Peptides against a protein of PDB entry 3OGK. Designs and how they scored, part 66

Target 1, 307 residues: chain A of PDB entry 3OGK
Amino acid sequence: ATPDRLSRRFPNLRSLKLKGKPRAAMFNLIPENWGGYVTPWVTEISNNLRQLKSVHFRRMIVSDLDLDRLAKARADDLETLKLDKCSGFTTDGLLSIVTHCRKIKTLLMEESSFSEKDGKWLHELAQHNTSLEVLNFYMTEFAKISPKDLETIARNCRSLVSVKVGDFEILELVGFFKAAANLEEFCGGSLNEDIGMPEKYMNLVFPRKLCRLGLSYMGPNEMPILFPFAAQIRKLDLLYALLETEDHCTLIQKCPNLEVLETRNVIGDRGLEVLAQYCKQLKRLRIERGADEQGMEDEEGLVSQRG

## One batch from the design tools (peptide; made by RFdiffusion4, then SolubleMPNN)

Design b1_p14_3_s2 (from b1_p14_3, 5 letters changed)
Fold by OpenDDE base, seed 2:
Structure b1_p14_3_s2 (fold): chain B 307 residues (1-307), chain A 14 residues (1-14)
Amino acid sequence: as target 1 above (307 residues)
Amino acid sequence: MEVELYPEKVIVLP
């Protein structure tokens, strides 16, 4: 399929998703520049897809120039941009997007690789956007963005319901959580254990509607911060939590309304038994093999046919 | 209309 063929067939296309690389690329089996440039597609979007409001690039090469062209071409008509596992751009490209697409509702950069020049893109978003519903830069590393801008976004975007971030210290997000009154989903952050202050996070207040959660580096000492609202949790992402089998059992038991669980095989057969016993509304279970469980022979910490 | 593009194929999503 070519861009020109797409536009001729679907001139009124509103949503486009492009997948540039097969899964094999995840294993470095395919060169990074293999057939995945968005440039010809952005050109076609700019010229011929005038109704397009949603763009999803997955495993594509995206340059700042591509983002700039897209931003200027679609402007306030662009509601969704997802750069899913993309590469080739810098924060200048992101700045162009948020500068020109001031009514964007969904902005995703999850697992994308980029060069970070500054935090201006998030600041610009904070200063001018009031439409944002979903912000997702999960599994990214931004060092130059400000938690204050995230707080401003939460304050100004009343429809903000889902935010996934990188390794922000959770305590730096206190203001954000206070402002994000309608937030339903949060993933990311960083919980940092302090032996000298075991109650460091105990007074953390989460948004009242929060029901989908994934806190990075959450250990058993931090886990109790979820207990006050565990009954309302519908989705848990424990892939990056530091919980053992018994910790999983403890948490799962407190989440009777859990619908989606994503975790590592450390949950074990015991954890799965507890899950079956207490989580009767479970719809989806994802278990991944974690690096820490590689080579482990502990039956309790592994999922077998028993579970 | 939503289109999902894969290598060598295009899928139209309702």
Scores: peptide ipSAE 0.038, ipTM 0.602, DockQ to the pose 0.029
Fold by OpenDDE base, seed 1:
Structure b1_p14_3_s2 (fold): chain B 307 residues (1-307), chain A 14 residues (1-14)
Amino acid sequence: as target 1 above (307 residues)
Amino acid sequence: MEVELYPEKVIVLP
């Protein structure tokens, strides 16, 4: 498929999703014609797809110039931008997007690789956006953004329902959680165990509507913070949790309304049995092999064909 | 109308 053919066939296109080749292929000698760059598509969007509101790039190479062109071309008409596992841009490109697309509802850069120049993009978003519903920079490494800007976004964007972040210290997000009254989903953050202060997170207050959750580095000592609202949890992302098999069993038993579970092989056959017993509403289960689980011979920590 | 585009295939999502 070519960009020009797309616009001719669908001049009133509102949503576009482009999927590049797997990342592994992007590091090898890539033929110029394999379609990994968004540039020709952004050009076509800018010129001919004037009704486009949603753009999803997956595993594509995206430059700051591409983002700038897209931002200026769609401006406040752009409602969704997803840079899903993309690369090639810097925070300057993000700044352009949030500067020109002030009515954006969904901004995603999950698992994207980029060069971080500053935190201005998030600040700009906080200062001008009131429409944001979904903000997702999960599994990214932003070191120069402020949790205060995230709090401001929560206060100003009353329709904010899903936020996924990188490694913010969870205690720095207290203000954010208080402000995000309608938040239903939160993933990321950083729970840092303190042996000398095991209950440092126990007083953390989550938004009342929170039902989809994935706290990074959550261990068994932090897990109890979920217990007061575990019954309302519908989705758990435990991919980056530090829970063992027994911890999984404990948590799962408290989540009878769980619909989606994402976890690692550490759940084991035992965890799967508990899941089957207590979570009758389960719709999706994702189990990944963790790098840390390579070589664990513990039968309880491995998922077999029996589970 | 939503379009999911692959390098060699366009899928139109109704």
Scores: peptide ipSAE 0.038, ipTM 0.600, DockQ to the pose 0.029
Fold by OpenDDE base, seed 5:
Structure b1_p14_3_s2 (fold): chain B 307 residues (1-307), chain A 14 residues (1-14)
Amino acid sequence: as target 1 above (307 residues)
Amino acid sequence: MEVELYPEKVIVLP
């Protein structure tokens, strides 16, 4: 496929998704440096796709210049930008996007690799956007962004329903959770155990509509923070939780309305049995092999053919 | 209309 052919065939295109790498890249079957540049496509978007409001780049190489061109070309008409597992840009590119696309509703950088220059992009977003519905920089590393800006976004964007973040200390997000009154989904953060403060997170208040959740590094000591609203949980992301088989069983029993579960092999056959028994509305189950579990002797923490 | 693009393939999604 070529950019020019796309615009000729679909002059009124509203949504575009570009995939640079095949899915096989997830299994290290292709070189990591293999990828397509978005530059020729951005040029085509800028010149000929005037109705485009949604752009999804997956496993593409994206430069700051590409983002700047896209931002200026689409401006407030851009509603969705997804940089999904992309690379090649810096936070300057993100700054350009949020500066020029002030009505963006979905901004995703999940699993993208970039150079962080500063936190200005999130600040600019906080200062000028009131339209955000989805903000997702899950599995990214930001060290220079402020949780206060995230709180401001939550306060100003009343349609904000899904937020996925990196390694923010959960306690720094208390203000965010309080402000995000309509939030339905939250993933990420960081739970840090403190032996001297075992109840460090017990008073954490979540948004009332929260039903899709994934807290990074959640262990059995932190898990009880979910119990007050476990019955309303529809999706759990436990991929980065620190739960053992028994912990899974405990939590699953409290989530009768669970529809989607993503977890690691540690759930075991026992956990799957409990899941089948208590979660009758389950629609999707994803089980990944954890690196730490490949060497563990505990056979009960493995999913067998029985599960 | 949503278009999903691969290097050598274009898929139109309804």
Scores: peptide ipSAE 0.039, ipTM 0.603, DockQ to the pose 0.029
Fold by OpenDDE base, seed 4:
Structure b1_p14_3_s2 (fold): chain B 307 residues (1-307), chain A 14 residues (1-14)
Amino acid sequence: as target 1 above (307 residues)
Amino acid sequence: MEVELYPEKVIVLP
């Protein structure tokens, strides 16, 4: 479809999702510069899609100018922006979005590639937004944003239910977790082992409604922090956890209400058996091969044809 | 149960 054809056919469109690259891009089979530019679509949105509230760009090239145009065109009418695995923009583009779209409810940049100039976009969001429900920059590399701004967002956005972040030290997010009283989903962060302080994470307090979780670099020593609320966990993302097969078994046994599990081959056939035994409400299982498959010494740590 | 296979991942839908 072309932008003009879309607007002619659906002039009152409220939600748009565009996919610019094939799925093969996930496996580095396609050059980064291959795919669609959002520019023609943003132009069409600005001119002819006056009721559009939700925009989802997946695997597309997005410039700062595109984001600026979109932001100004939709302003406070924009409720959802998802830059899903996109590239080509900088944090200036994000700043424009949060400056002009002050009632945005969902902002996603998961797995997007960008140039980071500063942390102003998150600060601006923290200063002016009270509507945010979902914030997701999972699997991104922001180094100039402040966890304090995230805390401010949690304090001001009482409908905030899902937050996925990059590699923030988890201890820097204590204030965020305290403020995010209605948070149901959290992914990301960074758990860092300290031989001198093996219990440094044991006093972490998570939001009471938390039921979808993925903590990056969580090892077996940190895993017990989940045990007090493991029974209420519905979704678990272990893709970036540092758990072995037996660790998976231990955790899974404590999550009888688990509906969605995402993990790597390290779960093994043994882990899958335990999953089947203890998680009767499981609806979806995602297993990635992972780079650790070549380094596994334990034969049980691999998902075989049997599993 | 539906199984979807990818080169580096498996998705199982019970």
Scores: peptide ipSAE 0.022, ipTM 0.514, DockQ to the pose 0.160

Design b1_p14_3_s3 (from b1_p14_3, 4 letters changed)
Fold by OpenDDE base, seed 1:
Structure b1_p14_3_s3 (fold): chain B 307 residues (1-307), chain A 14 residues (1-14)
Amino acid sequence: as target 1 above (307 residues)
Amino acid sequence: MEVEILPERVIRLP
C-alpha cells in the first residue's frame, strides 16, 4: 500500500500501524527506495490524515524531521506514538513530540536505536503532560534522563498504568513507585547485586495494583521482593532476569494467577512442568534462546521437544 | 495456551 492510496481510501483513519522489514534486513545495504522510511507516510499523515490519533511504526527508519513534522501536524490530537524497534532519530525528535503532543497517552520507544543528546524530552513530558497512560522505553539506553522526572510523571498522570524503562537503578525509582498509585505494569530497571548487602532491595515498596512485572537483572537474592504480591502477578517478563531453572520453579510456584510468561530457555523442561502444575490460568508462554545458554551444561536448563 | 518459541535473541546480560 502507498500512503496516497491509504489516505484516499481511509480519509478518517484514526490508527495507523506500519511494519518495516526485519531488522536483519536493515543492516544490509538499504536502498534509499526501501519502504522502511516513514517520511512518505509522515507527509501523508500531515497533509491528509487529520483524524489520526494513533501511530505505530515498527522496524522503520524515523528521522528527527519526521518526528517534528508528525508532532506539529497532529499536536494534541496525537494520543499514541509507538516507535517500535525503529532507528534514525535522536532525543531532539522525542523532545519535539512531547513538546507539541501534550495530551499523548502512549509513548513507546521499545528496542529503538537512537542518539541521546540530553534528557530534556523526559523533563518536558514531566512538566506538561497529565494524560500519559503508557510510557515504554524498554530495552533502550538512556543515560541522561532523570528518575525524578519519571516520579513527576507518576504524580501528574493519574491514569499511568504501564511503565517500562531502561537501566535505572531500582532504588532510584522508590519515589516513582510511591507516586505511581495506579501502576499495573512495570518492566526494566536494574537490580545490582551486592554480596555485602543482600537485603538492599527488600524494603522496596511496589504499587499496590502491580500485576505485570519484569525486573532486569533480578537474581535469586532479589526475587523474594516479589513474594508478598506474587499471587497477584499475572504477567512476568523474565527475559533479562538472572534466574536459573530452580529459581524459575520457585517463583512460578508462587504465581498461581500467572497468565503470561516470557522467559529464556533456562526455564527448562522442569520449569515447564512446574508451570503446568501451578499456573492453570496461563494463556501465553514465550521462550527465547539467550546467549548465556551456550555455557550452561545443566541439562535441566534446556527446553526440549518434550516440554 | 499460546506458546511461542523464538530463536536466539542477543539478550544483553550484564
Scores: peptide ipSAE 0.064, ipTM 0.691, DockQ to the pose 0.553; fails the geometry check
Fold by OpenDDE base, seed 4:
Structure b1_p14_3_s3 (fold): chain B 307 residues (1-307), chain A 14 residues (1-14)
Amino acid sequence: as target 1 above (307 residues)
Amino acid sequence: MEVEILPERVIRLP
């Protein structure tokens, strides 16, 4: 779409952001003098920044030693740790954080690359934390953590409002959803089609306040699970959904209060038209180009100059 | 409203 066409569809457009650089190229934005390592910063935090409550590292190299030093230096004063697209650490580093920072409110490692040794970090968090508000390990792969620990966290952390996870089978999270009474945002999980059990997910009960959602691998057969509360949805992450253009149109029409949509090119010009028609409160639209979409011949599944 | 058009990304599929 051209800005002019977007303006006609969305007269309240305030900003347009075009990103052409691969995400990998953004790593070059790390000053060479720091090598991308957090070590110098952790040293500074430990020595001189004793009032620091929030730490956010983005696209940095973080070692277990760095995390251990940070954890011990800030202890219960650390409220927020975000390891956003970081690498170099293991779950031992995470264990140190949750062991020493028992009042942490926000723990994020979204899109981080790490070595998984065990699930002890999540267990420790479950056993000792009651302050957690945001837990985010979206777009990560944990194989050794327990959904039961996630349920325990939900039970013990009454202020828990946002949880983003990896590829947990959604049915394993039933207990979590039941316990997470104040949850407003959930992303991740895994919906797995079962030909022999088409209604496998139809009895899922979501938290009553849920309004920001992104279910991974949600196809058109699973999409109806959202319909009972679609009117209260404010944000949708469809990046990892398995929805075609028409499926997008169907869902969007049921979300009149949608404020934020994140999706792929598959929404197409048709989906954008439907979005403009039905979602008058839309504030943000993010469209990514998936590698899987390079071969889709369907003109309808492309965001073109028409949309 | 804010619109972001992002470069190609690898999407995880089943």
Scores: peptide ipSAE 0.054, ipTM 0.655, DockQ to the pose 0.487
Fold by OpenDDE base, seed 5:
Structure b1_p14_3_s3 (fold): chain B 307 residues (1-307), chain A 14 residues (1-14)
Amino acid sequence: as target 1 above (307 residues)
Amino acid sequence: MEVEILPERVIRLP
């Protein structure tokens, strides 16, 4: 469909999802720089789609100018912006979005590639937004944003239910977790093992309603931090966890209400057996092949056709 | 139950 045809056919469109690259691009089958430009769509949105509240760009090229135009055109009417696996923008574009769209509820940049100029966009969001429900910059690299701004967002946005972040040290998020009283989902962060302080994470307090979780670099030493609330966990993202097969078995046994599991092939047939035995509410299982598994001859850490 | 097995993502393991 062309932008002009869409607006003519659906002048009252409230939600738009555009996909540029095919799914095959996720597997390096398509050049990284291949993607559709959002520019013609943003132009059409700005001119003709006056009721549009939700925009989802997936695997598209998005410039700062595109974001600025979108922000100014929709302003406080924009409730959802998802830059899903997009590229071509900088944090200036994000700043424009949060400056002009002060009532945005969902902001997603998951797996997007961008140039980071500063952390002003998150600061601006923290200072002016009280409507945010979902913030997701999972699998992104922000080095200039402040965990204090994330805490401020949690304090000011009472409807904040899902937050996915990049490589924040988890201990820097203590204030955030304390403030995020209604948080149900958290993914990301960084757990850094310290041989000299094996219990440095044991006093970490999570939000009481937390039931969807994925902690990056969580190893067997850190895994016990989940045990106090493992029974309420409904979704686990273990893709970036540093758990072996036996660790998976241990954790899964403690999560009888698990509905969604995302993990690597390291779960093995044994882990799948344990999963089937203990997780009767399981709805979705996603298994990815990790790079580490290509070299491990450990037959037990592989999912076979029998599993 | 939906099972999805996906090929290699470059997982940035430390």
Scores: peptide ipSAE 0.063, ipTM 0.683, DockQ to the pose 0.597; fails the geometry check
Fold by OpenDDE base, seed 3:
Structure b1_p14_3_s3 (fold): chain B 307 residues (1-307), chain A 14 residues (1-14)
Amino acid sequence: as target 1 above (307 residues)
Amino acid sequence: MEVEILPERVIRLP
């Protein structure tokens, strides 16, 4: 489909999702430069799609100029922007989006590659947005953003229900969790084991409605922090957890209402058996092979064809 | 139930 054909066929389009590179690009089977540019689409959106509220770009090349044009063209009418596995922009482009689209409800840049200039985009979002429902920069690398701005967002955005972040130390997010009273989903952060302080995270208080969770680098020592609310967990992201097969079994047994599990092959056949026994509401299971598992040919944590 | 087994993803483990 071409941008011009889309606008002619659907002049009142409210939601647009564009997919660039196929999944094969994830395996370096497609050159990095093969991605489609969003520029022609942004031009068409700006000129002819005046009712567009939601934009989702997946695996596309997005420049700061593209983001700036989109931001100015849609302004407060833009409710959703998803930059899913996109590249080519900097935090200046993000700053333009949050500056001009002050009523944005969903902002996603999960797995996007960008150049970080500063943390101003998150600060601007914290200062001016009260509409945010979903914030997702999961699997991104930010070094210049402040957890205090995230706390401010939680305080100001009463409808905030889903937040996925990068490598924030979880203890720096205590204020955020206290402020995010309606939060249902949290992914990311960083749990850092301290042998000298085994109870480092034991006093962590999560939002009462939290039911979808993925804590990065959660090991067996940190896992008990979930036990008080494990029965209300509906989704677990264990892709970046440091759990072995037995740890998976322990956690899964405590989550009888689990609907979605994302994990690595380390769950093994034993973990799958436990999952089938205790999680009768399971709707989706995603198992990925981790890079760490390539070297462990001999470990029992393989999912066989029998699972 | 939807089961998806995906090939190698770069998981940043420490």
Scores: peptide ipSAE 0.063, ipTM 0.688, DockQ to the pose 0.592; fails the geometry check

Design b1_p14_3_s4 (from b1_p14_3, 5 letters changed)
Fold by OpenDDE base, seed 3:
Structure b1_p14_3_s4 (fold): chain B 307 residues (1-307), chain A 14 residues (1-14)
Amino acid sequence: as target 1 above (307 residues)
Amino acid sequence: MEVELYPERVIRLP
């Protein structure tokens, strides 16, 4: 498909999703810089797709100039921007988006590769946006953004329902969780075990409507913080959890309303049996290979074809 | 029930 053909055929297009790399890129079979540039599409959007409110770029090369052009062209009409596994931009491009698109509802940069210059983009978003519903920079490496800005976003955006972040210390997000009264989904953060303070996270209070959750580096000592609301959990992301097979069994047994589980092979056949027994509402199961499998002599931590 | 397996992709832990 070409940009010009798209605009001619669908002049009133409201949502556009572009995929720039083959599926093989998922398995690191091609260089990261291989793929399509969004530039010709951004040009077409700016000139001919005047009703476009949702843009999703997947595995494409995106420059700061592309983001700036898109931001200025769509301004407050842009409701959704998803930079899904994209590369080539910096936080300056993100700053342009949040500066010009002040009514954006969904902003996603999940698994995107970028150069971080500063945390101004998140600060600008916090200062001026009240429309945000979904914020997702999961599996990214921001080091210069402030958890205080995230708290401000939660306070100002009453419709905020889904937030996925990088490696924020979970205790730094206490204010965020308190402010995010309507939050249904949270992924990311960082749980850091402290031998000197075994109850470090026991008093963590989550939003009351939280039902989709993935806490990074959650181990068996931290897992009990979920037990008070485990029955309302519908989606669980354990891809970056530090749980063994037994821990999976314990947690899954407490989540009878689980619809989506994402985990690693460490769940094992035993974990899958427990899942089948207790989670009758399960719709989707994602199992990935973990680095921890290379050291596990224990056959119990492997998913066989029997599951 | 939908099952997704990714045998060729490895999740790296810190």
Scores: peptide ipSAE 0.141, ipTM 0.826, DockQ to the pose 0.701
Fold by OpenDDE base, seed 5:
Structure b1_p14_3_s4 (fold): chain B 307 residues (1-307), chain A 14 residues (1-14)
Amino acid sequence: as target 1 above (307 residues)
Amino acid sequence: MEVELYPERVIRLP
């Protein structure tokens, strides 16, 4: 559909999701006139979709100007913005969103590619937002944002239930976890092995309601930090965990209420057997290919047709 | 149970 056709058909539209072409096509294989720009849609939103509260762009090109126009047009009426695997914007665009949309509840930029100018957008969000429920910049690279701003957000946003971040050192998020009393989901961060301090993460205090998590680069030495609350875990993202087959088996056995597992082929047939045995509430299993499987000598580290 | 496979993508680890 075209933007104008959409507004004519659905003048009272509250939620819009636009899907572009695959990322690979966007960057290298598809001409710029492929229709993946959000600009015409943002124009239509600004002019004719005055009840729109939720916007989800998936695999689209989004400029700072587009974000600025959207922000000013919807202002505090915008409750959800998802820049899902998008590209073309900078943190200036994000700054505009959080400056003008101060009652936003969901802000997502997972797997988006952008130019980082500064950390002002997160600071502005921390200073003025009290409505945030979901913050997700998982699988992004921010180097200029402050974990202190994330802590401030957790302190000020009482309804904050899901936070997914990039490469924050987990120990820098101690204050965040303490402040995020209602947090149910956390993904990302960075666990960094320290041979001189093997127990550096053992005293981490997680939010009491945490039941969906994925800690990046979690290895077998760090995995025990989950054991005290493993029985309440409902979702595990092990996509970027550094766990072998046996480590998967160990963790899975401790998570009898697991509903969603996301991992790599390293789980193996053995891990799948253990999963079937211990996780009777499992609803979804996501298996991805990892670079680790290419060098694995152990047949148990691969998911076969039998598994 | 739903199973999702992504055969075209390889996850890189550090």
Scores: peptide ipSAE 0.159, ipTM 0.832, DockQ to the pose 0.632
Fold by OpenDDE base, seed 1:
Structure b1_p14_3_s4 (fold): chain B 307 residues (1-307), chain A 14 residues (1-14)
Amino acid sequence: as target 1 above (307 residues)
Amino acid sequence: MEVELYPERVIRLP
């Protein structure tokens, strides 16, 4: 479909999702000039889709100019923006979005690639937004944003239920977790193991409603921090956890209400057996291939067709 | 139960 055809057919469109690249396409095999630009769509949104409140771009090229145009065109009517695996923009574009769309509820840039100029966008969001429900910049590399701004967002946005972040040191998020009283989902952060301080993270206090979790680089020494509330965990993202097969088994046994598990092949057939035994409410299982597969000494760390 | 397998994608750890 073309943008103009869409607006003519659905002038009252409220939600738009565009997929630029095939799901199965590897990023490196698709030329940058293949035509996955959002520009013509943003133009059409600005001119003709005046009821649009939700925009989801997946695997598309998005420029700062595109974001600026979108922001100004939709302003406080924009409730959802998802830049899912997009590229081509900088933090200036994000700044424009949060400056003009002050009632945005969902802001996602998961797995997007961008040029980071500063952390102003998150600061601006923290200063002016009280509507945010979902913030997701999981698997991104922001180095110039402040955990304090994230804490401010948590304090001001009482409906904040899902936050996925990049590689913040998890201890820097203590204030955030304390403020995020209604948070149900958290992914990301960075756990940095210290052999000299095995209990470095043991005193972390998580939001009481937390039930969907993915802590990056969580190893077996950090895993016990989940045990007090493991029974309420419904989703685990272990894609970036540093858990071996036996660690998976240990954790899974403590999560009888688990509905969604995302992990790597390291779970092995043994882990899958334990999963089947203890997690009777499991609805979705995602298994990715890990780079650690080659280093696995134990054959049990591989998922076979038997599992 | 839905099972999703992604054999072509490799998760890189630090």
Scores: peptide ipSAE 0.146, ipTM 0.830, DockQ to the pose 0.671
Fold by OpenDDE base, seed 2:
Formats: sequence, C-alpha cells, structure tokens
Structure b1_p14_3_s4 (fold): chain B 307 residues (1-307), chain A 14 residues (1-14)
Amino acid sequence: as target 1 above (307 residues)
Amino acid sequence: MEVELYPERVIRLP
C-alpha cells in the first residue's frame, strides 16, 4: 500500500502499523539496513491522518527528521509510538517526541538500533509526562540515561503498568520500584553476582502488583528473590536469565499461575515436563536457542521431540 | 496453547 492510498481510504485512521521487513529478518537472514523508510508515511500522517493516535513502525528506517515531523504533526494527540526493531535515529529524535507529545501513553523502542547522544529524552519525559502507561526500551543500549528519571516517571505517572528497560543495575532501580505502585510488568535490568555479597538482592522489594517479569542475567543465586510472589507470576521472560535446567524446574514449580513462558532450550525436556505438571494455565510458550546450548553436551538442556 | 520455536535464532548472553 502507498501512503496516499491509505489516507484516502481511511481518513479517520486512529492506529497505523507498518512493517518494513519480513519475519525472516528475525533470523539474521536480512541485512539490518534493508527496510522501508518511514519518511513518506510520516509525510502522509502529517498532512492527512489528523486522527491518528497510535503509530507502530516495525523493522523500518526512522530518522530524527521523521520523528520530529511526526512529533510536531501529532503533538498531544499522539498516544502510542512504537519503534519496534527500527534503526536510523538518535536520541535527538526521541527528545523531539517526548517534548512535543506530552500526553504519550506508550513509548517503545524495543530492539531498536540508534545513536545515543545524551539522556535528555528520558529527563524531558520525566519532567513533563504524567500519562505514561507503557515504557519499553528492552534490549537497547542506553548508557546515558538516569535511573532517577525512571523513578520520577514512576512517581508522576500513576497509570504506569509496564516498564521494560536495558541493563540498569537492579539496585539502582530500588527507588523506581518503590514509586511504581501500579506496575504489573517489568523486564530488563541487570543482576550482577557478587561473590562477597551473595544476598545482594535478597532485600529487593518489587511492586505489589507485579505479575509479568523478566530479569536479565538472573542466576540461581538471585532466583529466590522471586519466591515470595512466584504464585502471582503470570508471565516469565527467561530469555536472558542464567538458569540451568534444574533452576527452571525449581522456579516453574513455584509459579502455578504461569500463563506465558519465554525461555531458551536450556529448559530441556525435563523442564517442559515440570511445566506441564505444575502450570495448568499456560497459554503461550516461546523457546529460543541460546548460545549457552552450544556447549551443553548434557541432553537435559535440550528440547527434543519428546518435550 | 501457542508454542513459538526459533531454531535458527541464537540469543547472545553476556
């Protein structure tokens, strides 16, 4: 479809999702630079789609100019922006979005590639937004943003229910978790083992409503921090957890209300058996191959046709 | 139940 044809056919369009690459791109079969530019679509949005509130770009090339134009054109009418596996922009583009779209509810940059100039975009968001419900920059490489701004967002955005972040040290997010009283979903962070402090994370307090969780680099020593609320967990993202087969079994047994599990082949046939036994409400299972599996000669760490 | 398998994708761990 062309942008002009879309606007003519649907002048009152409220939600737009564009895909620039086929699903096969997820398997690294397509170069990162292969994709559609959003520019012609942003032009059309600016000129003809005056009721558009939600924009989802998936696997597209997005420039700062595109984001700036979109931001100015939609302003406070923009409620959702998802830059899903996109590339070509910098944090200046994000700054423009949060500066002009002060009532944005969903902001996603998951798995997007960008040039990071500064952390001003998150600071601006923290200073002016009170509407945010979903913030997702999972699997991104922000190094210049402040966990304090994330805490401020949690304090000011009472409807904040889902936050996915990059590699923030989890202990730096203590203030965030305390402020995010209505948070239901959290993914990301970074758990770092300290041999001298095995209980480093044992006193970590999570939001009371938390039921969808994925802690990056969580190992068996950190896993017990979930046990107090494991029964309320409905979704687990273990894709970046450092759990072995037995650890999976231990955790799964404690999550009888689990509906969604995302993990690697390390769960093994044994883990799948335990999952089937204890998680009767399971609706979705995602299993990916991990780099750790290449070295595991142990049959227990592989999902076979029997699992 | 929906099962999603990604046999060709390798997730990099730190």
Scores: peptide ipSAE 0.128, ipTM 0.823, DockQ to the pose 0.686

